# Ledger of designs, part 273: peptides against a protein of PDB entry 5Z08

Target 1, 168 residues: chain A of PDB entry 5Z08
Amino acid sequence: RQKDEWAKKTSSLMKQLDWFIGEHLGAMLAAEELGGPVVGELMEIDPDDLSAGFNAHGKLKKATSQPDLDRRQRRIDDIWGPQDEQGQAHKRKRGADEALAASAEMRDLIEQLMNKLVEAGGDNSATYVEIPRESAAARFLVRSKVAMFHPNDARRLRLVDFGRDLDD
Target 2, 222 residues: chain B of PDB entry 5Z08
Amino acid sequence: GLPRLIDAIEEASKIPAKRRQTPIKPTIEKLTTHLYTHGASPDSLLRLADLLTLRNHLDQASLAAITRNLYPSSTVSDEVVLRFIGALGHGQLKPTLALQALFLRWLVMVYHLLENPGVLGQVYGVLFDLLDTAAIRPQLCHLLALVTRRKHVRPFRIQAILTLSRQTGGDPNLTGLLRVFKNYYPEIIVGDATKGRASAFKHPDPQWRQHLDEIQQRRSEA

## One batch from the design tools (peptide; made by RFdiffusion4, then SolubleMPNN)

Design b2_p25_7_s3 (from b2_p25_7, 18 letters changed)
Fold by OpenDDE base, seed 4:
Structure b2_p25_7_s3 (fold): chain B 168 residues (1-168), chain C 222 residues (1-222), chain A 25 residues (1-25)
Amino acid sequence: as target 1 above (168 residues)
Amino acid sequence: as target 2 above (222 residues)
Amino acid sequence: EKKWAEKLKTLEEIYQRVKQGASSL
């Protein structure tokens, strides 16, 4: 009974995390992978001043209201794609594909990190996941203090020990 | 070992080729073979960076060969990065633009191994101001594409790159960099001159990447 | 039982930190 409740709660929380990654984080991570804004970096430039945009002559337009993060991502996708309808469609598709890929990478990385933590049985040396590349997902997990790189190997990522941080 | 090879090359670098008692080429070949096999430690990287960036009597082919085999076995320090950045641009004391392009290519290929990637962000202005230098522009744009953060995307730089893009007839690398800028500021209108093909900034050398990965894996197992 | 509770606690912390990391943009 208690085990089933824990399993149910865990499953529910995983679904919430999966939703959050898929619906919100994936697009932002994809933007970062494409050389866009880094997720979680305080944009020092007032988004209001630059949300105005630059005209074809590089002049600042009048500040439009802060585009919603999604609207910003869409604009990134709209701006990076070809201006033709086919190009915009291909760009939106590519942006969506990159967002899906980033979401999948983030999800897989979290799962691997969690699995390694469970498998390690308390051996912190065994908790490292080998990452094939430094992805936006990996960097985000580090910036968000979910994960940490091995001090001597940026290809090794582990979960932050949330238990120790509470007792210190 | 690698330090002794570097010592021999450092001493030879002080002497004009015509006055050397022994050809340096065999020692360069030993060095490059060693670098290919084992990579360079942080200390060795610094010494090699000085050999590559400081004016000496080494020939361009040797310098290029060292640069092409400059595999880090570990991390790349800020000091090493700054040696290469300081070597960029025009001047009689600076390396050739061809060698500078190799340095920038190297920085792109080792970017993930930087101890502090932020160091390149601190020198962003220096890098950006070199975009007019056509010979290094492709690699420079690629490096800037990796380094660029929102704080760097300023109106004056947007205008500068747009102007330079027009002046160059829409250099694909500048268009690629403008795309990176657009990630931070979607409203950047890439003018007609930038409607062209943008560089995708793909890894410059997949084989070099793979070999670097093999060298770095050996470090992680040690 | 403890292992499942720990896993859930870890997952909760991941979720909160991921949310916080995404909101700081």
Scores: peptide ipSAE 0.416, ipTM 0.406, DockQ to the pose 0.241
Fold by OpenDDE base, seed 1:
Structure b2_p25_7_s3 (fold): chain B 168 residues (1-168), chain C 222 residues (1-222), chain A 25 residues (1-25)
Amino acid sequence: as target 1 above (168 residues)
Amino acid sequence: as target 2 above (222 residues)
Amino acid sequence: EKKWAEKLKTLEEIYQRVKQGASSL
C-alpha cells in the first residue's frame, strides 16, 4: 500500500517534470544552444532582438525598418539566414528540433544524476555522471543549484545533496 | 627519480606543516629542480595536477613554485586539463585565486601540447562564466582567446562580455576577447563599448617558452 | 520505504529548483 502510493506520487511528479521540460524549458534551452540568452539569467535582451545585432554601446540596434541592407545587415542575414518565409520556416524547424533535443538531453541528464545518487549509497565519489560536453542543460542544472561539477573535473556532474545544503 | 619525489610530497601534503617530522621545502626544491631539468611525464603531470588542485596542507609558495616549473616533457592529457579547469572559481575547497591565475597562465603556455585542444571547447561555458572574477580575468581572457571557435561566439556571450566590459570600465582583456569574437562576427562593434586598448595576448613568459622547447626537443631525440 | 521517500523528496527538490531556475529569466 504505502509503496504503491510512493510509486504513484513519484510517477505523477515525473510526468509533471517531463511536461515542464518539454513544453517550457526545452525551447528556452534550445534558444541558448542556438545563441539566445542564458536560461535563468536576467535577460537585458529579448531573444528576437539578438538578431538585430549590437550597437557600439552594446545595446541592440533596433531593427531600423530602412531597407538599405548595409553589408553588415547582409552578413547578419547570411549568418542568421534570410528573413524570407523559407528562411523563417527553416529556422522554426531547426528551433523545434533543437527544443526536442534539449528536452531529451535535460531529461536524460536528470535521470542519470538520480540513478547515480541511488547507486552510490552515500558515497559522494560514485555519484558523478560523465558529461560529453558542457550543454545548456548541464549549465542550467548547475545555475539552478540542482547539480554541481566535480571540484577538479569539469566533465563530471553530480546531484546536489539537498539534505545537507538546507542545514548550512 | 621524479615519482619518488612526488610520493614524498603527496605523503607530506596529508599532514599539517606543524605535525610533519621533516620540512618539505628541501623536497619541493628537488622536485622543482628536476622539473626544470627534465620536465614531467604524463603520469607525473597528472599526480602533480592533483597535488596542485586538491585541498591539501602544502603552502602557497610551494604550490606556486611547482606550477612555475610544471614543464611537460610530452603531451598534456584531457584529464590533466580538466583537473586545472575544475580547480577554477570560488569555493572553500578550491585553490586561491592567485594560484588559479597561475594555472590559467600554465594552460596558455602549454596549449600547443594538449592531446585534445577540443577539451577546453567542451568546457567553454565554465571558463566564460568566470570572467566576472577580476583576479583571474587577464589569464582567462587569454585562454579563451586561444580556445574560442565560431560555435562559442553566441549572441548572449557577446552581450555578456559587452555588459561586463561596461561594468569594468573597458577592461583591456575583455576588449581583446571581443576582438577575437569579431573575427567570427565582423559586425560586432567593439570600439565605443570598450574605452581603451585591447590586450594583444602575447605569450606570458618567453623564457619559459624557450625552456619548454628545449625540454620538448630532448623527447624527440630519445 | 525510506529509499522511496528520499527519491520522492529528491525529485520534488529537483522540480522546484528547475521551475525556479526557469522563472528567473
Scores: peptide ipSAE 0.416, ipTM 0.402, DockQ to the pose 0.229
Fold by OpenDDE base, seed 3:
Structure b2_p25_7_s3 (fold): chain B 168 residues (1-168), chain C 222 residues (1-222), chain A 25 residues (1-25)
Amino acid sequence: as target 1 above (168 residues)
Amino acid sequence: as target 2 above (222 residues)
Amino acid sequence: EKKWAEKLKTLEEIYQRVKQGASSL
């Protein structure tokens, strides 16, 4: 009974986290991976906005037809802007695929971080996950104070000890 | 040999200077002389990287002297690189910003000896996020100029450099890094931020380079 | 039980920090 209740609560919370990552965070992480800003002001990056790409300022390219943008800014806008309809569909698909990939990476990284914490049995040296790359997901977890890099190895990430940070 | 000198320094590093039975300075001088003459093997280089990056009781002058004489006799492993990268930034457990600047300078000077130069590209964001730290910015921009590939040149990073360049009054190192970015994307409008002088990212120490080349040549002849 | 409670507490803290991080982004 109690074990089942804990399992149910954990599952419910994981589903909420998965939903939050999938619906909100995945697109923002994908935007960062695609070279968009992690724009503090753009809380909702629609996958369609990801397809529109980002200007040199990291702002979503609103399709503002202002004709007199310097031809060079237009080229940045062409590289990062909405490509032609087929290119837009491919970019939308790519944006969605990147959002899904970023969501999956974030989820997997959280799961690995939690599993290593459980496996380590209190050994802080054993709590580190090896990350293959510094992903948007990894950086986000560090910025959000969920994880921290090993002080001597930027490929090692561990969960922040939430118990100690509350007592200090 | 070098391993025994490292052993003695590692043991001394565990003890506060005031509690050491013997002065460590003569051993540091022997180490730096050995490093200057022969360089460091990959194994010795890793041990020295740990000694330089981990919090210990060695004085800053000794750490700086070791870093200035840290000639690789062969290649530099990913593990050694990651020790130095992990030591960067702010924190009570991290080396001083002055020592971090020496580490970044060292990474610039040994970049051609990295076993896998791609390792720095994997931690590109960690390096990039430190650009606001004025004390390490010159060497950091130089390292980023070497490491930057097309995949790293992203709109948010372009904007971040442009913003930081404005905030710093056009730091020539940031302008230099923007020029590197412009090589991958010529359409980057480096606006008024590039009206300033850009750093050319010249080798930071030609004498050190020459001496490194001499050490590396001796290895090829042995 | 304790281990599961700790895991759930950890997951809750992760979730809150992730939400906060995303709102500050």
Scores: peptide ipSAE 0.417, ipTM 0.405, DockQ to the pose 0.243; fails the geometry check
Fold by OpenDDE base, seed 5:
Structure b2_p25_7_s3 (fold): chain B 168 residues (1-168), chain C 222 residues (1-222), chain A 25 residues (1-25)
Amino acid sequence: as target 1 above (168 residues)
Amino acid sequence: as target 2 above (222 residues)
Amino acid sequence: EKKWAEKLKTLEEIYQRVKQGASSL
């Protein structure tokens, strides 16, 4: 009975977290990955707003067409390039794809961080997740005080110990 | 006069040092002394820019000495600027990275004398794509800090500089450039990588500036 | 039981901090 209640509460909370990541955070993380505003410094970005790109005041630009920059640069030029209608549709799709990818990366990273904490059994050295890159998701978790990097290795991320005061 | 000194150096630049009948060093010293005393006219600047940027048989010490004394007596044309920008990057036909760093330093020091400062804004992408080149990065970041306008602060460039800042362990010049970007987009999280020391992009040579001002004042009195 | 309570507390704290991190926009 208690086991089932804990499982239900955990599942409910996970669904709420997944919804929050998918509906709100994913687009903002995608904007950050695409060199837009950083999550926590700019209000809710509509995925359609991502596709339009940002003006000089961090406000949406109008979305369009130009060519062969590096894939990340292409994704960003696809978010921030000049506003032809076909370019806007491709930008919207790419913005949505990046929001989905960022949501998935955030979710996976949270899950890995939680799993490593459980597996480590109190050994702080074993709580680190190895990350392939410093993503918007990883940076967001650090800024949000959810995670911290290893002092000597930026490829290692761990959950913050929420039971200890951060000042100890 | 300056044109005759340039003529002599142009002819000598076509010939390998071992095949020259006369040493070029005394002519280079006369040129640098003339440049220090009088500066270079727009026409002379263009000719000197070609000597500095095109592959020739001049030694690196001579090219560096000319660049260090390249005081404009007037304005700097778009054509002169584009010669120096075209000389940047990697390639067998391009000047050494050490000389390219001197060109970028020169562009910083003469930025206020450009006939059209907008020309650097047009080639902003070319400059920005060279930020991975460590040897020129300090001067390149300083030039970009002067040139950057809101139109140049694009998401890809924000992300590129953030990525490069992490890869370099927080290069203070990249952090300084990112602070310039943040003036246009306050929402740029200059993440923990930028809690580090930022370059203030101070004038690279106050004595050179003072001497340039003296040369420019003589023009206004003529 | 204790491990599940700890996991739930950890998840709650993650959720709250993620919300706060996103609301400081």
Scores: peptide ipSAE 0.411, ipTM 0.394, DockQ to the pose 0.212

Design b2_p25_7_s4 (from b2_p25_7, 19 letters changed)
Fold by OpenDDE base, seed 3:
Structure b2_p25_7_s4 (fold): chain B 168 residues (1-168), chain C 222 residues (1-222), chain A 25 residues (1-25)
Amino acid sequence: as target 1 above (168 residues)
Amino acid sequence: as target 2 above (222 residues)
Amino acid sequence: TKEWAEKLKTLEEIYQRLKQGAQSL
């Protein structure tokens, strides 16, 4: 009974986390990987907004009508792919694929971090996950104070000890 | 030999200076002389990287002296690079910002000896996120100028540099980094954001370079 | 049970920090 309640609560929380990662965080992480700002004012990065690309200011290029500044900014957009309907569809698909990839990477990284915490049995030296790259997901976990890099190895990431931060 | 000097310094590093039976300075001088004459092997370089990056009881002058004489006799491994990268940033357990600036300068000067230069590209964001730290910015921009590839030049990073450049009144190192970015994305307008002269990212120490070349040449002849 | 409670607490903390991070970003 209690084990089943814990399993249900864990499953429910995992579903909420998976939803949050998939629906919100994945697009923002993909925007960061695609060179957008991770800007909190852009809470609703539509995959279509990812497809529009980011200006030199990191802001979503709103299709604003001002022609000459737009042409040079369009070259940044042109580097991000043709604005033709097929190019927009490819950008949308790429944005969606990048959002899915970022979501999967974040989810996998959280799972690895959690698994290492369990496997370590309290040995802080064994809690480190080796990361293949410094991804947007890894950086976001650090910025959000969820994870921290090893003090001597930027390829090693571990969960922040949430218990100690409450007792210090 | 060099390993025995490192052993003695490692042991001394565990003990507060006031509690050491013998002064460490003569051993540091022997180490720095040996490093100047022969350079450091990959194994010795890793051990020295740990001494430089881990919190210990060595004084800042000794750490700086070791760093200034840290000539690789061979290549520089990913592990050594990652030790120095992990030591960067703010924190009570991290080396001083002055020492971090020396590490970044060292990485610039030995960049051509990295076994895998791509390792720095994998930690590019860690380096980039430290650009707000004024004390290390000159060397950090220089290192980023070497490391930057098209995949790293992203709109948010362009904007972050532009914003930081405005906030700093046009730091010439940031302007220099933006010029490197412009090589990959010619449409980047550097001029409107930066009234300042760009850094040329010249070699930080020509004498150190020459001496490194002499040490590396001796290895090729052996 | 205790380990699962700790795991759940950790997951909750991760989730809350991620939400806060996403709002501050």
Scores: peptide ipSAE 0.310, ipTM 0.375, DockQ to the pose 0.238; fails the geometry check
Fold by OpenDDE base, seed 4:
Structure b2_p25_7_s4 (fold): chain B 168 residues (1-168), chain C 222 residues (1-222), chain A 25 residues (1-25)
Amino acid sequence: as target 1 above (168 residues)
Amino acid sequence: as target 2 above (222 residues)
Amino acid sequence: TKEWAEKLKTLEEIYQRLKQGAQSL
C-alpha cells in the first residue's frame, strides 16, 4: 500500500517534470543551443528598454510591452527562419526539432543522474554521469543548482546532494 | 616527451632561421606528431601559446602547423585563452592576421574545453572591436556567436554590426552574428543589407573535432 | 520505502530548482 502510493506520487511528479521539460523548458534550451538567450541568466538589460526593438537603422523603437517569453521564443524562431514561407516552415521545424532534442537530452540527463545516484549507494565518486558535450541542458542543470560538474572534468556531471544542503 | 620538444623549439625561436645550426622543421614535426597523438597538457598549452603569440623567429608555417595540431588533452585555462586574445589585432608585435584567424578558429574548436567560458565574455569588447578586421572576421564572428550573452547585446553593438554589415555589403558572418543578437532581442531589425546569406557557424573542422574527442576520451578513461 | 521517499524528494527538488532556474529569465 505505501509503496503503491509512493509509486503513484513518483509517477505523477515524473509526468509533471516531463511536461515542464517538454512544453516549457525545451524551447528555451533549444534557443540557447542555437545561440539564443541563456536560460536562467538574469538579463541585466531591462527587457523594457530593448523590448521596443531596433529599427532597420539600429535605433531603439519606443518601448513596447515586455514580449512574453513565448513571444520572444516565437520571435527567435521567426528571426532564425528564412523570411520565405518555406524557410519559416523549415525554421519552425528546425526549432521544434531542436526543442524536442533539448527536451530529450534534458530528460535523459536527469534520468542518468538519478540512476547514478541510486547505483552509487552513497559513494559520491560513482555518482558522475559522463556527458558527450556541454549542452544547454547540462549547463541549465548546473545553473539551476540541480547538478554540478566534476571539479576536474567538465564531462562529468552529478546531482547536487540535496540532502546535505538541507541539513546545513 | 612534449616538454623537451617545447624546450628545443623555444630555444630555436630565439634565433633567426639563418643562424640556426640545426633545422627546426624536424623538431616541429615531432611536436605536431606528439600533439596529434597525445594532445597538450595545460602547462604545455601555455608554453605553446607563448610560442604562438609572442614575437619570435619561428616561421609562419611552423606556427600554423603547431596551431593546427594544438589539441588540448585536458581543459584550456583562462591564461591560455588570454594569450590568444592578446595576440589579436593590428601591430608589428602581433602575429599575422592569418595566424590570428587560426587562433580564433582554435578557440572556436576548443570552446567546450575552456575552464571558464566566461573569460571570453569578459573580453567581449576586445573581440567585438576587431570585427572591422576582414581577415579574422569569419572566425571572430563564429567565436562571438558562441560567447554572446544578453549582457553583450547592447544598442551600440547592434548599431555597430548593422553599420559594418552595410559597409561590407552584408558579410554573411556579420549577418550570422546579428542573428545571434536577435535571439536575445527579437526586435532587432536586420535591415535589407543583412537579408542575405548568414553563416550557420558550423564546426570549422569535423575531423579535428573527432580527433579532439578521441584525445579527450582517453583522459576520461584515465 | 526509504529509497522511494528519497527518490521522490530528489525529484521534487530537481523539479523545483528547474522551475526556479527557468523563472529567473
Scores: peptide ipSAE 0.314, ipTM 0.376, DockQ to the pose 0.246
Fold by OpenDDE base, seed 5:
Structure b2_p25_7_s4 (fold): chain B 168 residues (1-168), chain C 222 residues (1-222), chain A 25 residues (1-25)
Amino acid sequence: as target 1 above (168 residues)
Amino acid sequence: as target 2 above (222 residues)
Amino acid sequence: TKEWAEKLKTLEEIYQRLKQGAQSL
C-alpha cells in the first residue's frame, strides 16, 4: 500500500515534470541552442554590447562587422529575422524539432542524474554523469541550481545535494 | 643612441647596486626619455624584454619605468612576446607580480602591433592557468579577452572560470572574460555569480595609446 | 520506503527549481 502510494505520487510528479519540460522548457532551451535568449538569465546586458566583442583597443566592437557575429546574428536572424511564409514554416519546423530534442535531452539528463545518485549509495565521487557535450539542458540545470559540474571536468555533472544547506 | 644605453644598462644589471661605480638611475632616465621620444625597434625591444624578464640586479622602480615607456616604434616579434609570457607566474626566478601585471598591460596595449597575434593563442593555456593569481587577474583577463577564439573556449575552461568566479565572489574581470566566451558559445550560462558588474576591458591608458600612435605615424612617414 | 521518499523529494526539488529558473525570463 505505502509503496503504491509513493509510486503513484512519483508517477504524477514525473508527468507534471515531463509536461513542464515538453510544453515550456523545451522551446526556451531550443531557442538558447539556436542562439536566442538564455533561459533565466536576466538580460541586463544589451545583447548588442555582448555580441560586439572587444577590439584591439579594448573597446566593445560594434556588433555589425565581425564574421563570428555574422554567424550569431545569422542565427538570430535565422530565428527572428524577417521570414517569408515558407522560411517561417521551415523555421517553425526546425524550431519544433529542436524543442523536441532539447526536451528529450533534458529528460534523459535528469533521469541519468537521478540514477547515478541512487547508484552511488552516498559516495559523492560516483554521482557524476558523463555528458558528451555542454547542452542548453545541462547548463539550465546548473543555472537553476539543480546540478553542478565537476570542479576539474566540465564533462561531469551531478545533482546538487538538496538535503545539505549550500552554506555547509 | 638606444643600443648604447641598453649596453650600459645590461652591464650594470650584472652588478649589485652597492658595487656599481656609477649610479644607473641617470642612464635609466636617458633610456626612458629616448623610448618616450622615439620608441624601440624590434631588436631593442628584444634586449629590453630580456632586461625586464631575466633575474638581474636592476631595481623594481627602474624596471617599471622602462615597462611604462616601452613604446614599439614598429612591430612586436613573437620572441619579445614569448619573453614576457615566460616571465609570468610564481617562482624565485620570476619577476614580481606587480611587474608581471605591467607586462600584461603592455601586451594589451601593443596587441595590434604583434607580428603574429596567433602566438598568444598558442600559449593560451599558460595564460589561462594563471587566472587564480589575483595580482595579475585584471590584466590577464583583458589579454585573454583579446586573444580568445572559438578553439580556446573549451568546457573545462568555462567551468574553471565559473568556479573561480564563485570563489572570488564574482570578480568583474572573470565575468567579462566569460562574456567573451559567451560570444562564441551563446549557450554558456553566466550564472547568478555573474550578476555582478562585468569589466568592459577598456583601453588601460588612452594617453599611452595616443603617444604610441604618434610614434607609429612617424614610422609610416619615413 | 525511505528511498522512495527521498527520490520523490529530489524530484519535487528539481521541478520547483526548474520552474523558478524558467520564470526569470
Scores: peptide ipSAE 0.324, ipTM 0.385, DockQ to the pose 0.212
Fold by OpenDDE base, seed 2:
Structure b2_p25_7_s4 (fold): chain B 168 residues (1-168), chain C 222 residues (1-222), chain A 25 residues (1-25)
Amino acid sequence: as target 1 above (168 residues)
Amino acid sequence: as target 2 above (222 residues)
Amino acid sequence: TKEWAEKLKTLEEIYQRLKQGAQSL
């Protein structure tokens, strides 16, 4: 009875997490892989300030104040947004394919991190997942304080010990 | 076609402007129009990279015009990238710092078309050591923001950015690059001197991007 | 029971941190 309730709650939460990754996070991670904005950074970095460039004296040219949300969305829209109908379709398809790939990579990475935590039985040295590349997904997990890289090896990623952070 | 235009410019580049029988400007205008309409193949990109980076008798306005219209029709090879990286820094044989800034801007705009993005990671130290050069720093920080991986984030480089940020009065591009470093090491204390506005590293030219996408789309239909 | 509760707590924490990370966008 209790195990079945916990299994149902875990399954429900996993479905919510999968939805969040697939519907919201995947497109942003794909944009980062394509040289878009970095996910989960408050880039208070006024991106119009960069688009305005610098004058001959190295001072930022004043760009028009659009809200940070509109600027990130515009960069995503500049990557993924409508051009001509065929270019839009190809760009949207490539966009959807890259968002799907980023979502799948994030899901797989979270699953591997959770499985390694269970398998390690409390041995922190055994909790590391080997990652083939430093992806947007891996970087976002580190920025969001979900995971941490090994101090000496950027190919090794583990979950943050939330037990310590919950008691402080 | 494009190869014949490049041949004519290569021959003209060997001769000082005052000793040319014909003005090169009309041929440069034909080249830039062709590049805008069709882009450059990998072979044409390599030849144009040599014209842009090697010391020759072409004027700065012509070199800048070619660079502003340097749309790849396909991928960008490691060899093309390395020509532009080799042209960076101080020296009498190197292009002007203004032209180097255009090359860095171009590399940012074509980063997604590199055959091997890892090539820039291999020359990361060369790029990072040029951050003191104010004239190229904005575009250099943007390129480094794309290229940076955890292996590049080292204590000595963190300290170098912090020191240079203090010396420059908090250059927003350096603050932006330090924020990218903080993605890999959240424990990096961005000290009070870096509380300044960071730079977003947005696409430098949305119109250029749109036009590049149109040129690249024609390749996917062929 | 304790292991399932810990796994659920870990997943909840992951989900909350991912949301916070994405909202800082």
Scores: peptide ipSAE 0.310, ipTM 0.395, DockQ to the pose 0.238

